# Ledger of designs, part 45: peptides against a protein of PDB entry 5VVV

Target 1, 276 residues: chain A of PDB entry 5VVV
Amino acid sequence: FLCGVVEGFYGRPWVMEQRKELFRRLQKWELNTYLYAPKDDYKHRMFWREMYSVEEAEQLMTLISAAREYEIEFIYAISPGLDITFSNPKEVSTLKRKLDQVSQFGCRSFALLFDDIDHNMCAADKEVFSSFAHAQVSITNEIYQYLGEPETFLFCPTEYCGTFCYPNVSQSPYLRTVGEKLLPGIEVLWTGPKVVSKEIPVESIEEVSKIIKRAPVIWDNIHANDYDQKRLFLGPYKGRSTELIPRLKGVLTNPNCEFEANYVAIHTLATWYKSN
Target 2, 276 residues: chain A of PDB entry 5VVV as posed
Amino acid sequence: FLCGVVEGFYGRPWVMEQRKELFRRLQKWELNTYLYAPKDDYKHRMFWREMYSVEEAEQLMTLISAAREYEIEFIYAISPGLDITFSNPKEVSTLKRKLDQVSQFGCRSFALLFDNIDHNMCAADKEVFSSFAHAQVSITNEIYQYLGEPETFLFCPTEYCGTFCYPNVSQSPYLRTVGEKLLPGIEVLWTGPKVVSKEIPVESIEEVSKIIKRAPVIWDNIHANDYDQKRLFLGPYKGRSTELIPRLKGVLTNPNCEFEANYVAIHTLATWYKSN

## One batch from the design tools (peptide; made by RFdiffusion4, then SolubleMPNN)

Design b1_p12_3_s4 (from b1_p12_3, 5 letters changed)
Fold by OpenDDE base, seed 3:
Structure b1_p12_3_s4 (fold): chain B 276 residues (1-276), chain A 12 residues (1-12)
Amino acid sequence: as target 1 above (276 residues)
Amino acid sequence: SVKEAYQKAALE
């Protein structure tokens, strides 16, 4: 069971010292996972093709080593979906080289994220792939296999919550394709019925699990505040029955942008997890 | 933008 934090928000990413402090807290609270997915980290998303510089490489190696020191699984995410051409072998090879570099930093767990992108494929991709889901699954499976089928590999769908599913969760052709064609060793991220789910009913998890043919990892936006700078969420982790735990592969909270505001959010998640 | 679409959906 993956339990911890995803740094998955828009805005200023956390600094390396904050991430190291996070690892200390995660270990202390018996949590086990950190997902690196800061939307405004340039080489994560907007410039995903760009290799890390020598200085950036040193920072990431140090960060990954720190995660290992605190027994936290470091998952490196990349979000190529803004401008990747799925049918172009050069694009696939570029993605492979980027992940090879991160592998050399000592990273062993990875994620491909296709959240918050346009649903339209380019003309070249439409000639090769039957749907957007087919294109995403193809590249994800290829990368997963290329990396030697790492123990932890995550996929974030474009339809990552109930309200984004067309026509709905149980009848989504997109999620059906993901469920049927995504290799079984790849985990699927999900935010619940909404982008920000006040509650995640057990029945809603049973519904999505059926179509994706696996238990999801919850990307939990309950404490996310990147969508409204006037809000800060200081309340406890709530609206999730502990009956969800045996029905999930994990829970990763995407908390407030302000690192110092997240003590209650992360601590109460840990209490929730250990209460099972 | 896709970010604005996310922000709108997050408020629903």
Scores: peptide ipSAE 0.634, ipTM 0.957, DockQ to the pose 0.908
Fold by OpenDDE base, seed 5:
Structure b1_p12_3_s4 (fold): chain B 276 residues (1-276), chain A 12 residues (1-12)
Amino acid sequence: as target 1 above (276 residues)
Amino acid sequence: SVKEAYQKAALE
């Protein structure tokens, strides 16, 4: 069971010292996972093709080493979906080289994220792939196999919540393709019925699990505030029955942008997790 | 933008 934090928000990413402090807290609270996915980290998303510089490499190696020191699984995410051409072998090779570099930093767990992107394929991809889901699954499976089928590999769908599913969760052709064609060793991220789900009913998890043919990892936006600069979410982790735990592969909270605001959010997630 | 679409959906 993956339980911890995803740094997955828009806005200023956390600094390395904050991330190290996070790992210390995660260990103390018996949580086990950190997903590196800051939207405004340039080489994560907007400039995903760009290799890390020597200086950036040193920082990431240090961060990954710190995660290992605190027995936290470090998952490196990349979000190529803004401008990748899925059918272009040069794009696939570029993605492979980028993840090879991160593997050299000591990273062993990875994620491909296709959240918050345009749903339309380019003309070249339409000639090769039957649908957007087929294109995403193809590259994800290829990368997963190329990396030697790492123990932890995550996929974030474009339809990552109930309200984004067309026509709905149980009838989504996109999610059906993901469920049927995504290799079984790859985990699927999900935010619940909504982008920000106040409640995640057990029945909603059973519904999505059926179509994706696996238990999801919750990307939990309950404490996310990147969408409203006037709000801080300081309340406890709630609206999730502990009965969800045996029906999930994990829970990663995407909390407030302000690192200092997240004590209650993360601590109460830990209490929730340990209560089962 | 895709960010704006996210922000709108997050507020629903």
Scores: peptide ipSAE 0.639, ipTM 0.958, DockQ to the pose 0.909
Fold by OpenDDE base, seed 4:
Structure b1_p12_3_s4 (fold): chain B 276 residues (1-276), chain A 12 residues (1-12)
Amino acid sequence: as target 1 above (276 residues)
Amino acid sequence: SVKEAYQKAALE
């Protein structure tokens, strides 16, 4: 069971010292996972093709080493979906080289994220793939296998919540393709019925699990505030029955952008997790 | 933008 934090928000990413402090807290609270997915980290998303500089490499190596020190699984995410051409072998090779570099930093867990992108494929991709889901699954499977089938590999669908599913969760051709064709060792991220789910009913997890053919990992936006900087979410982790735990592969909270504001959010997640 | 779509959906 993956339980911890995803740094998955828009806005200023956390600094390395904050991330290290996070690892200390996660260990102390008996959480086990950090997903590196800051939307505005340039080489994560907008410039995903760009290799890390020597300085950036040193920072990431240090960060990954710190995660290991605190027994936190460091998952490196990349979000190529803004401008990748799925059918272009050069793009695939570029993605492979980027992840090879991160592997050299000591990273062993990875994620491919296709959240918050346009649903339209380019003409070249339309000639090769039957659907957007087919394109995403193809590259995800290829990368997963190329990396030697890492112990933890995550996929974030474009339809990552109930309200983004067309026509709905149970009838989504996109999610059906993901469920049927995504290799079984790859985990699927999900935010619940909504982008920010006030509640995640057990029935909603059963519904999505059926179509994706696996228990999801919750990307939990309950404490996310990147969508409204006028808000700060200081309340407890709630609206999730502990009955979800045996029906999930994990929960990763995407909390407030302000690192210092997340004590209650993360601590109460830990309490929830240990109360099953 | 996709970010704006996210922000809108996050507020719903």
Scores: peptide ipSAE 0.654, ipTM 0.960, DockQ to the pose 0.888
Fold by OpenDDE base, seed 1:
Structure b1_p12_3_s4 (fold): chain B 276 residues (1-276), chain A 12 residues (1-12)
Amino acid sequence: as target 1 above (276 residues)
Amino acid sequence: SVKEAYQKAALE
């Protein structure tokens, strides 16, 4: 069971010292996972093709080493979906080289994210792939196999919540393709019925699990505040029955942008997890 | 933008 934090928000990313402090807290609270997915980290999303500089490499190696020191699984995410051409072998090769570099930093767990992107494929991709889901699954499977089928590999769908599913969760052709074609060793991220789910009913998890043919990892936006700079979420982790735990592969909370505001959010997630 | 679409959906 993956339980911890995803740094998955828009806005200023956390600094390395904050991330190290996070790892210390995660260990203390018996949580086990950190997903690196900061939207405004340039080489994660907007400039995903760019290799890390020597200086950036040193920082990431240090961060990954710190995660190992605190027995936290460091998952490196990349979000190429803004402008990748799925059918272009050069793009696939570029993605492989980027992940090879991160592997050299000591990273062993990875994520490929297709959240918050346009649903339309370019003309070249339409000639090769029958749907957007087929294109995403193809590259994800190829990357997963290229990396030697790492123990932890995550996929974030474009339809990552109930309200984004067309026509709905159980009948989504996109999610059906993901469920049928995505290799079984790849985990699927999900935010619940909504982008920010006040509640995640057990029945809603059973519904999505059926179509994706696996238990999801919850990307939980309950404490996310990147969508409204006037709000700060200081309340406890709630609206999730502990009956969800045996029906999930994990829960990663995407909390407030302000690192210092997240004590209650993360601590109460830990209490929830240990109460099972 | 896709970010604006996210922000709108997050507020729903």
Scores: peptide ipSAE 0.650, ipTM 0.960, DockQ to the pose 0.904

Design b1_p12_4_s1 (from b1_p12_4, 7 letters changed)
Fold by OpenDDE base, seed 1:
Structure b1_p12_4_s1 (fold): chain B 276 residues (1-276), chain A 12 residues (1-12)
Amino acid sequence: as target 1 above (276 residues)
Amino acid sequence: KEKLFEIARKDL
């Protein structure tokens, strides 16, 4: 069971010292996972093709080593979906080289994120792939196999919550393609019925699990505040039954942008997890 | 409630 934090918000990324302090807190609270997915980290999303500099490489190696010291699984995410051409072998090779570089930093766990992108493929991809889901699954499976089938590999769908599913969760052709074609060793991220789910009912997890043919990892936006810079979410982790735990592969909370605001959010997630 | 990206897309 993956339990911990995703740094997955828009806005100023956490500094390296905050991330190391997070790992210490995660270990102390018996949480085990950190997903590196800061949207405004340039080489994560907007400039995903760009290799890390020597200085950036040293910082990431130090961060990954710190995660290992605290027995925290460091998952490196990349979000190529803004402008990748899935049918172009040069784009696939560029993605491979980027993940090879991160593998050299000592990273062993990875994620491909296709959240917050347009559903339209370019003309070249439309000639090669039957749908957007087929294009995403093709590259994800290829990268997963290329990396030697890592123990932890995550996929974030473009339809990552109930409100984004067309026509709905159980009938989505996109999620059906993901469930049928995504290799079984790849985990699927999900935010619940909404982007920011006040509640995640058990029945809603049973519904999505059936179509994706696996238990999801929850990307939980309950404490996310990147959509409202005037608000801090300081309340406890709630609106999730402990009956979800045996029905999930994990829970990763995407908390407030302000690192110092997240003590209650993360601590109460840990209490919830240990209550099962 | 939407992420910052969803707000940005509605304003475009």
Scores: peptide ipSAE 0.078, ipTM 0.829, DockQ to the pose 0.180
Fold by OpenDDE base, seed 5:
Structure b1_p12_4_s1 (fold): chain B 276 residues (1-276), chain A 12 residues (1-12)
Amino acid sequence: as target 1 above (276 residues)
Amino acid sequence: KEKLFEIARKDL
């Protein structure tokens, strides 16, 4: 069971010292996972093709080493979906080289994220792939196999919540393609019925699990505040039955952008996880 | 305001 934090918000990323302090807190609270997915880290998303500099490499190596010291699984995410051409072998090779660099930093767990992108393929990809889901699954499977089938590999679908599914969760052709064609060792991220789910009913997890043919990892936006800069979510982790735990592969909370605001959010997630 | 917050906010 993956339990911890995703740094997955828009806005100012956490500094390296905040991330190291997070790992110490996660270990202390018997949480085990950190997903590196800061949307405004340029080399994660907007400039995903760009290799890390020597200085950035040293910082990431230090961060990955710190995660290992605290027995926290460090998952490196990349979000190529803004402008990748899936059918272009040069793009696939560029993605491979980027993940090879991160593997050299000592990273062993990875994620490919296709959240918050347009559902339309370019003309070249339409000639090769029968749908957007087929293009995403193809590259994800290829990268997973290229990396030697790492123990933890995550996929974030473009339809990552109930409201983004067309016509609905159980009938989505996109999620059906993901469930049928994504390799079984790849985990699927999900935010619940909504992007920001006030509640995540057990029945909603059973529904999505059936179509994706696996238990999801919850990307939990309950404490996310990037969408409203005037709000801090300081309340406890709630609206999730502990009956979800045996039905999930994990829960990663995407909390407030302000690192200092997240004590209650993360501590109460840990209490929730231990209560089952 | 980035187009992406508009996508995420359509559900809020």
Scores: peptide ipSAE 0.083, ipTM 0.839, DockQ to the pose 0.385
Fold by OpenDDE base, seed 4:
Structure b1_p12_4_s1 (fold): chain B 276 residues (1-276), chain A 12 residues (1-12)
Amino acid sequence: as target 1 above (276 residues)
Amino acid sequence: KEKLFEIARKDL
């Protein structure tokens, strides 16, 4: 069971010292996972093709080593979906080389994120792939196999919540393709019925699990505030039955952008997780 | 232009 934090918000990323402090807190609270997915990290999303500099590499190596020191699984995410051409072998090779570099930093767990992108393929991809889901699954499977089938590999679908599913969760052709074609060792991220789910009913997890043919990892936006800089979500982790725990592969909270605001959010997630 | 995240998170 993956339980911890995703740094998955838009806005100023956390500094390395905050991330190290996070790992210390995660260990103390018996949580086990950190997903590196900061949307405004240039080499994560906007410039995903760009290799890390020597200085950036040293920082990431230090961060990954710190995660290991605190027994926290460091998952490196990349979000190529803004401008990748899935059918272009050069793009696939570029993605491979980027993940090879991160593998050299000592990273062993990875994620491919296709959240917050347009559902339309370019003309070149339409000639090769039957759908956007087929294109995403193809590259995800290829990268997963290329990396030697790492123990933890995550996929974030473009339809990552109930309201993004067309026509709905159980009938989504996109999620059907993901469920049928994504290799079984790849985990699927999900935010619940909504992007920010006030509640995540058990029945909603059973519904999505059926179509994706696996238990999801919850990317939980309950404490996310990147959409409203005037608000801090200081309340407890709630609206999730502990009956979800045996029906999930994990829960990763995407909390407030303000690192210092997240004590209650993360601590109450840990309490929730240990209550089962 | 609204950022995609602002659109995505308006489903509140």
Scores: peptide ipSAE 0.092, ipTM 0.843, DockQ to the pose 0.500
Fold by OpenDDE base, seed 3:
Structure b1_p12_4_s1 (fold): chain B 276 residues (1-276), chain A 12 residues (1-12)
Amino acid sequence: as target 1 above (276 residues)
Amino acid sequence: KEKLFEIARKDL
């Protein structure tokens, strides 16, 4: 069971020292996972093709080593979906080289994120792939296999919550394709019925699990505040029955952008997880 | 362009 934090917000990424402090807190609270997915990290999303510099490499190596020291699984995410051409072998090769570099930093767990992108394929991709889901699954499977089938590999769908599913979760052709075509060793990220789910009912997890043919990992936006800089979400982790735990592969909270605001968010997630 | 995440959160 993956339980911990996703740094998945828009806004200023956490500094390396904050991330190391996070790992210490995660270990102390008996959490086990950190997903590196900061949306405004240029080499994560907007410039995903760009290799890390020597200085950035040293920082990432140090960060990954710190995660290992605290027995925290470090998952490196990349979000190529803004401008990748899925049908272009050069793009696939570029993605491979980027993930190879991160593998050299000692990373063993990875994620491909296709959240917050347009559902439209370019003309070249339409000639090769029957749907956007087929394009995403194709590259995801290829990368997963290329990396030697890592123990932890995550996929974030473009339809990552109930409200983004067309026409709905159980009837989504996109999620059906993901469920049928995505290799079984790849985990699927999900935010619940909404992007910010007030509640995640058990029935809603059963519904999505059926179509994706696996238990999801919850990307939990309950404490996310990147959409309103005037708000801090300081309340406890709530609206998730512990009955979800056996029905999930994990829960990763995407908390407030302000690192120091997240004590309650992360601690109460840990309490929730240990209450099962 | 407004980010989909920002849009989806404004609709909550």
Scores: peptide ipSAE 0.091, ipTM 0.840, DockQ to the pose 0.495; fails the geometry check

Design b1_p12_4_s2 (from b1_p12_4, 7 letters changed)
Fold by OpenDDE base, seed 2:
Structure b1_p12_4_s2 (fold): chain B 276 residues (1-276), chain A 12 residues (1-12)
Amino acid sequence: as target 1 above (276 residues)
Amino acid sequence: KEKMFEIAREDL
């Protein structure tokens, strides 16, 4: 069971010292996972093709080493979906080289994120792939296999919550393709009924699990505030029955942008997780 | 950013 934090918000990423402090807190609270997915980290998303500099590499190596020190699984995410051409072997090779570099930093767990992108493929991809889901699954499977089928590999669908599913969760051709074609060892991120889900009912997890043919990892935006910089979500982790735990592969909270605001959010997630 | 704000607004 993956339980911890996804740094998945838009806005200023956390600094390395904040991330190290996070790992210390995660360990103390018996949480086990950090997903590196800061949207405004340049080489994560907008410039995903760009290799890390020597200085950036040193920072990431230090960060990954710190996660290991605190027994936190460091999952490196990349979000190539803004401008990747899925059918272009050069793009696939570029993605492979980027993840090879991160592997050299000591990273062993990875995620491919296709959240917050347009649903349209370019003309070249339309000639090769039957759908957007087929394109995403193809590259995800190839990367997963290329990396030697790491123990933890995550996929974030473009339809990552109920409101994004067309026509709905249970009937989504996109999610059906993901469920059928994504290799079984790849975990699927899910956010619940909404982008910001006040509640995540058990039934909603059963529904999505059926179509994706696996228990999801929750990317939980309950404490996310990147959409409203005037608000801090300081309340407890709530609206998730502990009955979800046996039906999930994990829960990763995407909390407030302000690192200091997240004590209650993360602590109460830990309490929730340990209450089962 | 804009797209996320739109996404968040649609779900709020």
Scores: peptide ipSAE 0.063, ipTM 0.823, DockQ to the pose 0.613
Fold by OpenDDE base, seed 5:
Structure b1_p12_4_s2 (fold): chain B 276 residues (1-276), chain A 12 residues (1-12)
Amino acid sequence: as target 1 above (276 residues)
Amino acid sequence: KEKMFEIAREDL
C-alpha cells in the first residue's frame, strides 16, 4: 500500500530542504511514499525534453538519497502530454534518455502523467493510433518495459476522475482501453468522483476498479489549494471510509502549496491509514 | 494556473 504525499500542485514548488523535512515527517508517521510531480517545475512538464544540468542533477541525487535514508519510496513523475508526438520515435527516445538520466540519480520508481491536457491527438498520431488512450498506453507500456519493469510505475489518465469520464466511468472507451491494454504491473492514479472530491464513496472505487481492471492509487486533492489562492485547507483528512484501504493500491495526498500548512493534513492521513 | 483553474472550476 502506497501512502504519503504527491507534490502535484500548480504554483511555487517546494524547496529541497522542505522535501527532506517532509521525508523525515513521513517516516516518523509511518508513511512510505513521495511522488515528485510539481506542475511548475519546468523540466517536469513544460520543458520535459530538457535534461537536468549538473547542478540540478546534484540536487536531485541528494534528494533521492535523502528519501532512501528515511525509507521513503521516491517516485519521479514526468508530464510529456502537452506537446509530445506519440508516433514520433525521436520523442520516445527523448523521453527514454530523460528517464535514463533520472535512473542514474538512483531513482527506481517512475510515473507518466497525462492529466490536464487536451484530448485531441495531432494529425501524425491519428494516422498511427486508433485513439488517444491507445497512444498513451503504447508509450507507457514501452517506457515501463524499457526501464526493466520497475516495482513501482504509475500512470495518470487524462480521464482521472468521474466528471472527466465520457459518457461516464463504467462506459468510458478511454478507461476501457487503459484497463485492457495497460500492462498489469502499472498502477493507475485517480482523484475520485471529482478533481477535488469532498467524499470518495466505496462504490465509486468499485466502479473505476472494474473498468481499469486494478485497484487505483488515489491522488487525493482534498487539501489542494492551488485553485484558490485565498484558501488554506487546515482540516483533517475526512470523507474517506477506512473500508477504502483494502480496495486501493494507495493514497497520495496533494496538499496545500504552502508547505508549513500541511501538518494536520498529512498527520491525519497517517492516522486514517493506521486505523485499519 | 489557468488550465487548473478552468478544469477545477468546471468540476466545482
Scores: peptide ipSAE 0.065, ipTM 0.828, DockQ to the pose 0.504
Fold by OpenDDE base, seed 3:
Structure b1_p12_4_s2 (fold): chain B 276 residues (1-276), chain A 12 residues (1-12)
Amino acid sequence: as target 1 above (276 residues)
Amino acid sequence: KEKMFEIAREDL
């Protein structure tokens, strides 16, 4: 069971020292996972093709080593979906080289994120793939296999919550394709019925699990505040029955952008997880 | 940035 934090917000990324402090806190609270997915990290999303510099490499190596020291699984995410051409072998090769570099930093767990992108394929991709889901699954499977089938590999669908599913969760052709064609060793991220789910009912997890043919990992935006600069949610992790735990592969909270504001968010997640 | 904040706000 993956339980911890996803740094998945828009806004200023956490600094390396904050991330190291996070790992210490995660270990102390008996959490086990950190997903590196900061939207405004240029080489994560907007410039995903760009290799890390020597200085950035040293920082990432140090960060990954720190995660290992605290027995926290470090998952490196990349979000190529803004401008990748799925049908272009050069793009696939570029993605492979980027993830190879991160593998050299000692990273062993990875994520491909296709959240927050347009559902339209370019003309070239339409000639090769029957749907956007087919394109995403194709590259994801290829990368997963290329990396030697890592123990932890995550996929974030474009339809990552109930409200984004067309026409709905159970009837989504996109999610059906993901469920049927995404290799079984790849985990699927999900935010619940909504982007920011007030509640995640058990029935909603059963519904999505059926179509994706696996238990999801919750990307939990309950404490996210990047979407509203006036909002700071300092309340406890709530609206998630502990009955979800056996029905999930994990829960990763995407908390407030302000690092120091997340004590309650992370601690109460830990309490929730340990209450089962 | 802006589009995502809009999507998140519309879903809230």
Scores: peptide ipSAE 0.060, ipTM 0.828, DockQ to the pose 0.629
Fold by OpenDDE base, seed 1:
Structure b1_p12_4_s2 (fold): chain B 276 residues (1-276), chain A 12 residues (1-12)
Amino acid sequence: as target 1 above (276 residues)
Amino acid sequence: KEKMFEIAREDL
C-alpha cells in the first residue's frame, strides 16, 4: 500500500530542504511514499524534453538519497502530454533518455502523467492510434518495459476523476482501453468522483476499479489549494472510509502549496491509514 | 494552469 504525499500542485515548488523535512515526517508517521510531480517545475512538464543540468542533477541525486535514508519510496513523475507526438520515435527516445538520466540519479520508481491536457491528438497520431487512450497506453507500456518493469510505475489518465469521464466512469471508452491495454504491473492514479472530492464513496472506487481492472492509487486533492490562493485547508483528512484501504493500491495526498500548512493534513492521513 | 483552475472551480 502506497501512502504519503504527491507534490502535484501548480505554484511555487517546495525547496529541497522542505522535501527532506517531509521525508523525515513521513518516516516518523509510518508513511512510505513521495511522488515528485510539481506542475511548475520546468523540466517536469513544460520542458519535459530537457535533460537536467549538472547542478540540477546533483540536487536530485541528493534528494533521492535523502528519501532512501528515510525509507521513503521516491517516485519521479514526468508530464509529457502538453506537446508530445506519441507516434514520433524521436519523442519516445527523448522520453527514454530523460528517464535514463533520472535512473542514474538512483531513482527506481516512475510515473507518466497525462492529466490536464487536451483530448485531441495531432494528425500524425490520429493516423497511427485508434484513440488518445491507445496512444497513451502504447507509450506507457513501452517506457515501463524499457525501464525493466520497475516495482512501482504509475499512470495518470486524462480522465482521472468521475466528472471527466465520458459518458461516465463505467461506460468510458477511454478508461476501458486503459483497463484492457495498460500492462497489469502499472498502477492507475485517480482523484475520486471529482478533481477535489469532498467524499470518496466505496461504491465509486468499486466502479472505477472494475473498468480499469485494478485497484487505483488515490491522488487526493482534499487539501489542495492551488486553485484558490486565498484559502488554506487546515482541517483533518476526512470523507474517506477506512473501508477504502483494502480496495486501494494507495493514497497520496496533494496538499496545500504552503509547505508549513500541511502538518494536520499529512498527520491525519497517517492516522487514517494506521486505523485499518 | 487556467484550464485546470477553471476545471477545479467547476467541481467546487
Scores: peptide ipSAE 0.064, ipTM 0.826, DockQ to the pose 0.667; fails the geometry check

